# Designs tried in a protein design run: peptides against a protein of PDB entry 8HF1. Part 268

Target 1, 320 residues: chain A of PDB entry 8HF1
Amino acid sequence: NVMLYATKPTEVMVSFPHQEQVLTVTRLISAEIEKFYVSLDLMNIGVQPIRRSKSLQCLRDPSKKSFVKQLFNDFLYQMKEYGIYAASIAIISLIVEFDIKRRQAETLSVKLMHRTALTLCEKIRHLLVQKLQDMTYDDDDDNVNTEEVIMNFSTPKVQRFLMSLKVSFADKDPKDICCLVFVERRYTCKCIYGLLLNYIQSTPELRNVLTPQFMVGRNNISPDFESVLERKWQKSAIQQFRDGNANLMICSSVLEEGIDVQACNHVFILDPVKTFNMYVQSKGRARTTEAKFVLFTADKEREKTIQQIYQYRKAHNDIA

## One batch from the design tools (peptide; made by RFdiffusion4, then SolubleMPNN)

Design b2_p27_5_s1 (from b2_p27_5, 10 letters changed)
Fold by OpenDDE base, seed 3:
Structure b2_p27_5_s1 (fold): chain B 320 residues (1-320), chain A 27 residues (1-27)
Amino acid sequence: as target 1 above (320 residues)
Amino acid sequence: DELLEQRREEAKKLLEEEDNLYELIPE
């Protein structure tokens, strides 16, 4: 019995400086969202008819106002955690969502609420794009999607992540790469995917090396509301990754759903590891002989991160 | 090319800044 010693992945911690990107534009955007929240609280949208779904669990559909605030709070989080370049991509997802909700609005008051949210998103998009263009000295180069612009308008975390990708994968054979990138939030998957598409296209050493995809977990709250389109897209993304047509997959919590992803040689944890399950499941995907498991931490959180990993290893050894 | 050498040195520095968690947290 050759005990196949499961080769443990190399675990690496990458530190980045904690810099609050104090941009005037981020303060302006935050102030505009806060003003909008005050106006939103004053809006009378009437009593929404409780759609009695037949299942007795009255999941109180979060108030239509609560959903609007959630999307803007998630946007503010992405702008803070990933930078204004990532925020310029994230705001497009809000525009699409509010346009859908505006069209589906059952009342004029709800339609107006979503229209006001959409108008704010367009203003935010303009402020972000203008700030990205201010660094292009040439008025004629409308292309804000350069390596320099992406790097300069990303947080130190994202900068260090992009540098780690470039160093790890520059001029490698695409077939030798199977990479997972874990993020905490569903909306971050799409945002980081859009950022990576532009970064890879602008970086010659990666352009023909990395082919990214993203996957979001099934919404555990209401599988019935998962669009047929989202399910088809998720299946297609997984299949492309299995077939080797994509070699980098961005995931949020997807492993909790038992999605069998192939053994990977690189696993990046872009956001802090908050749970033991996330640590074990993500690390458990780095299963090749030379697999690397990379954690990102702010310098100020380095000791706390080390202690968390120690506790997770101890807990894992006590169960094994 | 000097640019390629600079990028290799930067890559080497970035790899040296990585902490091996098995060295920091021995089993």
Scores: peptide ipSAE 0.348, ipTM 0.784, DockQ to the pose 0.125; fails the geometry check
Fold by OpenDDE base, seed 2:
Formats: sequence, C-alpha cells, structure tokens
Structure b2_p27_5_s1 (fold): chain B 320 residues (1-320), chain A 27 residues (1-27)
Amino acid sequence: as target 1 above (320 residues)
Amino acid sequence: DELLEQRREEAKKLLEEEDNLYELIPE
C-alpha cells in the first residue's frame, strides 16, 4: 500500500553542467584498470570447486574474476559520476574487500589474483591522493579533507548536491531535519557517506547539524550473502535514523516495504530516476507539508527529466 | 589542469548563486 499521503512534496530540480573533459589522472587510472583486465584474463586461477550451494552463486564466474572486474567497474563509475575526491574514498572499500578475499583465498592462484588487484588499488589510491595534495598550496597541512578540496575535486553534480545541503540545512536545528538521499548503486552509499562526513566536518554551518548514515538495501539477489555484520549494521543505521541520532540517510534502494522510516522533509535523488516505482516510493517518503523532493539533472537532459517526471505524475494520479 | 580551474570557478559561482540553486518543477 503506497499510502497516498495527502501532502504532495514540492518537486524541485537542480541542473548541473555536463563536463566532457576528463582529468589526466582519471585517464591514467582507467588505462591501468584496462591493463589489469588484460592481465586478469591471462591469469590461470584454475577451476574453483563448485561448492554446490544451489543459489545464484553459479552465475558468478567460478574463477571469481567477474567479481574483481565488477568492483573495478563500480569504482570507475564512482570516479566518473562523483569525481576524484569520491574515488579516493571508494578505493579504500576495494582495498578492504580485496584484502579480505586475499586472506580467504583457498588457492595460491586466487590469493595472487587478489594480491594483484590489491596492489593496483594501492597504486590508484596513491595517484588519487597525490592529485588531491597537488591543490593544497600549503605543503605543511596535508589535510586533503577541506571544503575547497572536496568541492574542486567533485563533479558538478556532487558540487551542487553539497551546496544544496549547505543552503537547505545551514545552522538549522538537527531535530527539524529528516533527509533521505537516494543513489543508484550500493557502493555509492558508502562513498557518498564518507564524502559527506568529511564535507560536514569541514563546513562549520553543517557541523553538528547533519549526522549522516547509510543503508545498503537488502541484496534481493542473495539475502544469504549479506554478512551478519552488514545486516547488523543496516539495523543499527535504521534505528539511529528512527531515534534521530542520524538525520540524513543515504540509501541505494527504496527502503523495502516494511522499513518504516519517519516522514522526511527532504528527499534528494542524486542519480537519475530510472523507474516509476523508484519515483513513487522515494517521493512517498517526503511526507511533511513543506517536504522537498529534489532531483539532479544534467543541463542537456533537463527537458527529458521534466517530461519523465510529468509522465510519472500522470501515472501516479491514474493509480490514486 | 583546465578542468580543475573550471571546476573551481563553478564552485565559486555556486557560492554566489545559492538562492537560485533550486528550480521548481511546474505542476
């Protein structure tokens, strides 16, 4: 039951310029990942014994190479869509994952594969951090986590998102804030969470105003593969948001039917709305009288975005 | 890097144009 809340949120759009230009460091990193894929395809890691767990594990390349490529492809997406600063956070998640997989490797060949992936991540991290430091004129204060560095190394979309948070929440009472941020990908939740922590800490007007949390939606494909830790963390994150200990929640899925989250006064859609269901369910979280539903769009896609929202509004009114 | 300078200029403009950041999607 999509409760047709009587109060429709104010729908607003934030346009951002499409930048076709790519940083030299981004091109270098992409080339290193492509070179790694060629090397990875040549690696003989043997046939992993098919542990007969009947579930969708069978679609993962028995070599685990597809999972390695997926993580790097997700990283490349984060770097492209959110920028170099976000990429510097995203790469840490890959380092952690590949270190875990290296330690859990049942064979020497699989261990070496994950070690090679880890070494590439360390190289990428170095390239990213070096590039972030090149803009800090003060050689002495290695603090790459300033508002200026975050803004300069973020994409125009992320710059406008951060500014939208500043404009919307500067010097407000944290109790009056209930904000959702929707992103498309699971890994984006962690990346944007880390970026927001650093941005909020570097922005005096948002210090002690915004307390971010993230929730990765349940893996509908394999609930069995959610680590007990991830499930505990999700429950804790939701509880913190319900208790008001967190007032900004980043999520990659519409909070499943039955995750009762409070009525939000702000809903940000950081990535394009791809489905009617996403539109209805995300908009349906903005339930206060003054609630805002904020969309981000490239200038080139502005008209297409508006038309898509009109189609979704029409379809929603036809069901209501 | 020309792109970094462009992003820096865009970040400065955003600070000056804070009030015009949100565009209402008409009903």
Scores: peptide ipSAE 0.384, ipTM 0.896, DockQ to the pose 0.807
Fold by OpenDDE base, seed 4:
Parts: C-alpha cells; sequence; structure tokens
Structure b2_p27_5_s1 (fold): chain B 320 residues (1-320), chain A 27 residues (1-27)
C-alpha cells in the first residue's frame, strides 16, 4: 500500500487594504437603485396566480419583484466587492436577463416593470462606462479594456488577484496550468470571467497562456429551473477544462460531488472561506506536488483568517 | 476622485512589490 501521500498544497495568503471609501459614481448608482425600489414597491403588477407546479417546490415569487430586487442586490454586491470595472460587465448580464423577462412577460404590468428595470440598467451602464472613459487621457483610444483601466477600476482584492495571476502564470506553458478560482456567488462567476477575458487579452504575458472558463453551480433550488442551455454550457465548460482547452475555471460552488476535475496546481479563493466543507473541498482540488492554495484577506481580518485556517486544518486532521 | 488616485497608486505599488505578494501561512 503506497500511501499516496496526498501532497498538501502550499497554503498562501494575499492581504489587501480594506477600503471603506466609496466612489461618487457608486453612491449615485446605489441611490438610483434605492429610488427604483421605492417605485417598484408602488407598482401594481397584479396577483399572478401561484402556479404550484407540483414538481417545482420553488416558490416562484408571483410578484416577480423579489427576483428584480435580487438581481440588483447581486449587482450592488459585485460593484462593492469587485469594483466599477467588474460592475460594467455585471450590468450587461442584468440587461440581458431583464430583456428576456420583458419578452416573456404575460401581462403589460409585468412587461412595464421589466422595462423600467432595463431602463435603469442602461442608465447605470452609461454612468459606469463614462467613468471608465474619464481615465483615458487620450480622447482617441476609446479602449476601456486596457490592463491599466481594469486595475485602476478594480477593488484592492481584485487588483491583487489579477497581479497574483500575472506573477504566477506570466509566460508559462498553458499545459502546465490547471487553475481553479472559487467565488461565493453564482453571478460573480460570469462577471469575473468577463473581467479575466479582457485582462488576459490586454496583458501580453498572459495572452495565449490563460484560457478561462466559468461554471455556475447547479441551482440548488431545482435542476428544472436550469435552462437546457445553461446545463449544456456547464457540461461544455467542464469538458473543456477536463480536455485542457480551458486551464482556468471560475466556479461558485465546490464542483459538486461527482464532478471529476483534474488535479489542479492552483486554487484561488477570491471570496472569504465561510465553511469547513468549502475549505476541505476547495483545498482538496489542489493535488499536484507544487500545488498552491491561495486565500485573499483584508489586512484587518488577516489574524482572524489565519486562526480560522488553523481551526480548519485541525478539524481536517481529526477526520482524516 | 481621491479613491481612484489611491487605487492607481496601489496598482503601481503592487507592480513594484510583486515578488512579496504571497505570504506563506505557517503550519
Amino acid sequence: as target 1 above (320 residues)
Amino acid sequence: DELLEQRREEAKKLLEEEDNLYELIPE
């Protein structure tokens, strides 16, 4: 019995300054969303019959208002946690979703609600894009997707994440890279994916080195709510990562029990590790001899993070 | 916006300190 010494990954931490300061544009956008919530609460969209689909235990909010608020709350979270550049990508996903919902609206009132949400998203998009353009001194280079613009409009956490990718993977052979990036929220996967596509394209040292993909975890809510397209996308994304056609995977769930992914040499935890299970499962993907498990922490939470990791290490050793 | 200038300075500093980005979590 060769005890395959599961080579424990090297656990490393990247500290970032905690910024409580909020940009004027972020405050303006937040205030516009709050005004919209007041207007949304006043909208009479009628009582939609709760179609209790017998199989769908998911309470479709008959008002659909909670879903609209959830999307904007997720956007506000992304803008706060990842910055204005990430928010400019996130807002496009809201635009797409609200346009779909507007077209699928069964009533004029619901159609109007989604149209009003869409109009707000376009206003937010304009405010974000304008702010991204204000830093390009050259009036002629409308390219807001430069490494400099991405870095300058990202939060300190995202700046350090991008720099960690550059330092770790600059000019490396793509075949030698198997990277996972864990995020807390489903919607963050697509946002960070879009940010990484633009960053990699603008960074010569990472161009043709990193090929990102994203996987949104199965909605725990119901596999029946996942569109056939989303399920196809998930299967395709996993297959591309298994085949080495993608070497960086962004995921919001620990790749569910039974998703066999290759042993990774890098695992980045972009958001705080909230549970022991998340720690064990994410760390358990870093299985190569030189594997790194990278945590991001605010400087003020550094000690707390270290103590939490020690507790998780101890608990893991007691179970193993 | 003062915060954007701070973020620019932080981004520049990160490029200068890139070798010290990773801190080993002790055993």
Scores: peptide ipSAE 0.386, ipTM 0.896, DockQ to the pose 0.809
Fold by OpenDDE base, seed 1:
Structure b2_p27_5_s1 (fold): chain B 320 residues (1-320), chain A 27 residues (1-27)
Amino acid sequence: as target 1 above (320 residues)
Amino acid sequence: DELLEQRREEAKKLLEEEDNLYELIPE
């Protein structure tokens, strides 16, 4: 029981300014997705045959339309919470998923639905990449993956997180680093992983210091969403982290009971701690007094965050 | 040298902006 460890890590709260990115491109993308939802609702895709192995998800959405909407809603969340640079990475995940679903489509109507979703994703990707390129002054270096572009097109939360990583790990020995980054959503793990790869590669102080990996919790709703590739990736990623070949692990809040990750010296909570279990599981990874547990909060939510952590500490002490 | 020092000062400032949760939430 992780709750039985009397861990007293250094607990830190990092505040960031709340800024809604009012970009024309984000408004345009949101409007295109809304138009697509209207079109999607008008699509007659028929009733799909329920494969026995897919029973639970097919029972929830026989039309597969709700799944398409869920992916775009998750994308809109990523764009809002992490910025347009993160969104440019997140949209690639949608393209991959819709291409798989298009190839797996049992009917022409469902194949067309996923093709239409893919066409929208490619349009969104183009709009995002074009906006990232608008800041590259040099016509010759189409590299949108610079530290400057990443920082300028990230939300204040992501900016502050990247700054905290740079300050915490610049020029350190990679062997002395065991870092966890907790995020709320599954898709955020992949998005922040892709962002961190590019940021680390563009930041000389981190390039040979941090080796990131990501782990997505098992989606209890549909084991069919986990490709055999994703399960293999999870096993490989956790093994690399255990072996010290990776020193930063991005995890979703759904760390199933039984992912025995070693004690870490840094734990970052990038998203709000919405559950007591997330608090206990994440804090329980910072097992030494030298370990640092870092929470990120918007300035406007600072007091709410403090009160929530107080309630979690009280609840933890009442169980201990 | 000056750029490295400026980055160190920025780093120090960022560390000073961190709130200790034990100070904010006494046991």
Scores: peptide ipSAE 0.351, ipTM 0.779, DockQ to the pose 0.139

Design b2_p27_5_s2 (from b2_p27_5, 11 letters changed)
Fold by OpenDDE base, seed 5:
Structure b2_p27_5_s2 (fold): chain B 320 residues (1-320), chain A 27 residues (1-27)
Amino acid sequence: as target 1 above (320 residues)
Amino acid sequence: DELLKQRRELAKKLKEEEENLYELIPE
């Protein structure tokens, strides 16, 4: 019995300064969303039919209002955690979602609710794009997608993440790269994917090196057309990553749900490791020789993060 | 915004400190 000592990845940390300050545009957007919540609570959408979904994970409040609030709360989180550049990408996902929901609306009141949400998203998009353009002398949307604009409007965490990609992968052979990026939230996968596409396109050393894809979590709730498209996208993205047509995969807890992904040489944990299972599963994907497991932490949480990793290492060694 | 100024300065420093980006987590 050759105990194949699984090569443990090199665990590394990237620290970033915590910023408590909030941009004026972010305060304005947050205030507009709060005003919208007040108006949304006053909207009479009638009694919505509770579709009894057979899956036990039906914890999404069947309230169409709660779903709208969830999307805006996820957007507010992304704007805070990743910055206003990432928020400009994230808001497009909300626009698409609310336009689909507006078209699928069974009642005029629900249609109006999604239309009002969509109008707010367009206003937010305009405020974000205008703020990104304040750095560019030219009114052309293409000028907001530069390395400089992306970096300057990103949070310190995202700045460090993008630089980590540049330092790690500049001018490398695409075949030598198998990278996973773990994020906490499903919507962050799309946001970071869009940000990475623009960053890679603006960074000559990465243009022909990194080909990103993303995986979105399985919405087991409804066999609706959206869930079919999402499942097709997920299958296509995984297949492209297996075939080597994509070499960087952004994913959430989806990999804990038994998606078989190949052994990677880089695993980035962009958000805090909240569970031992997430630590083991994500670290367990960094299996190649010289594999790196990269954690991002705020400077103020650095010591707490190190202690948590030591606890997870100990617990992992006790069960291995 | 002061926050954007700080982020710009952080982005500049980050380009100067690229080699020290990764800290090894001790065993």
Scores: peptide ipSAE 0.514, ipTM 0.938, DockQ to the pose 0.768; fails the geometry check
Fold by OpenDDE base, seed 2:
Structure b2_p27_5_s2 (fold): chain B 320 residues (1-320), chain A 27 residues (1-27)
Amino acid sequence: as target 1 above (320 residues)
Amino acid sequence: DELLKQRRELAKKLKEEEENLYELIPE
C-alpha cells in the first residue's frame, strides 16, 4: 500500500479575492450564446439514424444539440473562472471541434447547425482578441501573449496560480521539478495548457524551466468515443512526463489506479476539491519529503475550505 | 472597465507580495 509510506506533503493555501463584476465583453458573449441557444432550439435537424451501439447513446441528444450546448456552457464556465485570456484559447478548441463536426456531418441540416456554431465561435474569438488588443498601449506590437496581458486579463485565481508557479520554479533545474496541476473539467486542461505555454514563453525565469503537458482522464462514460488521436496524445503526454521531457502535467481527473506517475514534489489543485477521493488521490501524488500540496480558494470560502481539509485529513487518518 | 483596472492593480500587488503568497494550512 504505497500511500502508507508516502511522506505527508506540506499543505498550503493560496487565497484570491472574489470579483463580482463582469466585463462588458463577457456580457456580450454570454448574450450572443443565449441568442444562439434560442436559434438552435428552433433548428429542425431531423432525427439522426440511430447507429445501434446500444449502451451510452441514451444520454446523447440524437439531435447533437446537447453536445453543442455543452461545449458553449464549458466555454462560458472557463471564461468566468479563468478570464478572457483563457477564453481566447478555449474558443479555438471549440472552433476546431465544430469544424470537425461540420465536415463529419451526415446531413445538410446538421452541417448547417455546426456551421452556425462555428460562425458564433469566430465572432466570439474576434471580440476576445479585440479586447486583448485594446489594452496593449503599443499599437505596433500585436503581441497579446505578454506576461502583462495574460495577468491583466486573467481572474484573480489564475493570476495567483501563475505567480505561484513563478515563485516556486523561477530559475530552478527542470530535473528537480515534478508538478501536477489538477482541474475539474476536461476542456480546462487544454485551456490552461495553452495559457501556460504562452505564460512560460513570456516569463524569462520560467523559459526552459517548465515544460507543460496535459492529460485528459479517460472518459469513464465511453472509452470508445475517445478519438484514436486523443488516446495517442494521452499516451505520448504521460510518457513525456515519465521520461522527464515534461515536468508539469495538467490533469482533469486523478490519474486512474495503474497510471504510474512519478512521485511529484508539487501538486496544485486549481479548482475546489469536491470529494474525499480527489483529496486523497491528488495529495497521494505529492510523495517527496519536501512536497507541496497547494490549494486555491476564494477569500470568502477560506474558512470553509480549511474546515473541509480538516475533515478530509481526519477521514484519511481514520483509514490509514 | 473598472474590473480590468482592479485586475491590473491586483497583478501589481502580487508582484510586490510574492513572498507571502503561500499560507500554511495548520495541522
Scores: peptide ipSAE 0.506, ipTM 0.936, DockQ to the pose 0.818
Fold by OpenDDE base, seed 4:
Structure b2_p27_5_s2 (fold): chain B 320 residues (1-320), chain A 27 residues (1-27)
Amino acid sequence: as target 1 above (320 residues)
Amino acid sequence: DELLKQRRELAKKLKEEEENLYELIPE
């Protein structure tokens, strides 16, 4: 029994400057969402009749005011944490979701609520796109999806993440890449996926090198609420990553239980490691001989991050 | 917007400092 000494991944940190300043467009968008919340609280959506089917009872959450607020709160988080370029992609996901809910609305009041949310999303989208266009000096190149635009409108964290991908994977053989990117929130997976598609397409050194996929974690709520489409997408995305047809997988924390993902050579933790379990599970995917486990930290939190990693290393060694 | 200027400057500097991007977390 050769104990294959699972070569511990090289743990590396990428520091980024913390920016407390908020863009004027971000302040405007936040204020519009706050005004919308006041309006939403005043909306009488009525008591939706308790349809007795256990399956439909939880389908009620998507039509509630709480769920609408959750989506906008997740958007606000993404805009803050990843920047206005990522927010321009995130808002499209809200538009799609609210349009589905608007069409599925059983009452005029709920339909109106989702319509009002959609109108706000379109206003937000316009404000974001306009701000992305303000950088194109050349009136003729309407392409807001350039490497430069993506970088300039991303947070320092995302800038460092994109550069980390470029430095790590430029001109490499796609078969030699097995990369995981962990994010905290479910909706961030799709947002970062869209950002990466545009960045890879606009970065020649990564074009045809990185093939991203995303895995939306199963809602911690019953698997019965995942649309058949979402479940098919998850299975397909995992299978593509297993087959090597995708070499970069963006995941939320749900890789915790039961997704057999291959041993990866790169694991990026884009959001702070909040739990020991997240540390062990994410690091435990970096199992190749030259595997890298990459953490992103604000410069101001560097020492705190290092100390937290030492605590997690110690705790992991005590249980291993 | 001053923050956008700073982000542009950071993006430029980041291209110049690519080699020092990764810091090893010591054992």
Scores: peptide ipSAE 0.508, ipTM 0.937, DockQ to the pose 0.812
Fold by OpenDDE base, seed 3:
Structure b2_p27_5_s2 (fold): chain B 320 residues (1-320), chain A 27 residues (1-27)
Amino acid sequence: as target 1 above (320 residues)
Amino acid sequence: DELLKQRRELAKKLKEEEENLYELIPE
């Protein structure tokens, strides 16, 4: 019985400087969202008919206002954590969602609420795109999707993540790459996917080397509310990753138990590891002989992060 | 904006220091 010593992945850390400074455009956008929240609280959308789903669990559908606030709060988080370039991609997802909700609105008041949210998203999009263009010295190159623009408008965390991909995968055979990128939030998967598509296209050393996909975890709340389109997309993305047609998968930490993804040689944890379960589940995907498990930390939190990893290693060894 | 200048300088330094990007977390 050759005990296949499961080779433990090499755990590595990438430190980034913390920046407390906030861009003027970010302050303007935040102030416009806060003004919108005041206006939203004053909107009378009427009593929402309680859709009695047949199952007795009245999941109180969060108020339609709460959902609107959640999407803008998630956008504000992405703008802060990933930067203006990522925010320019994230805002498009809000535009699409509010347009769908506007079309599906059962009342004029709800339709107006989603229309007002959509108008704010278009204003935010304009402010972001204008700020990305103002730094392109050449008036003629409308292309805000250069390596330089992406890097300059990204947070220090995202800059180091992109450089980590370049250093790790430049001019490699696509077949030798099996990479997972874990993010905390569902909406971050699509945002980072769009950022990576543009970065890979603008970076010759990664062009035709990295083929990204994304998957959003199934909503634990109700498999019944998952759109047929989302399920089809997830199934297709997972299949492309299994077939080697995609070699980088961006996923939220909700890899449900049972998504059998192949053994990966790189696992990137883009957001802080908050739980022991997240550590074990994500690290357990780095199963090749030379697998790397890559953590990102702010310099100010570096020591705390190392201590947390030692605690998680100890706890994992006590269970194994 | 000063922050954008700092981010540009950080991106430049990061290209110069690319070999030292990964720090091993010892056992």
Scores: peptide ipSAE 0.492, ipTM 0.934, DockQ to the pose 0.798

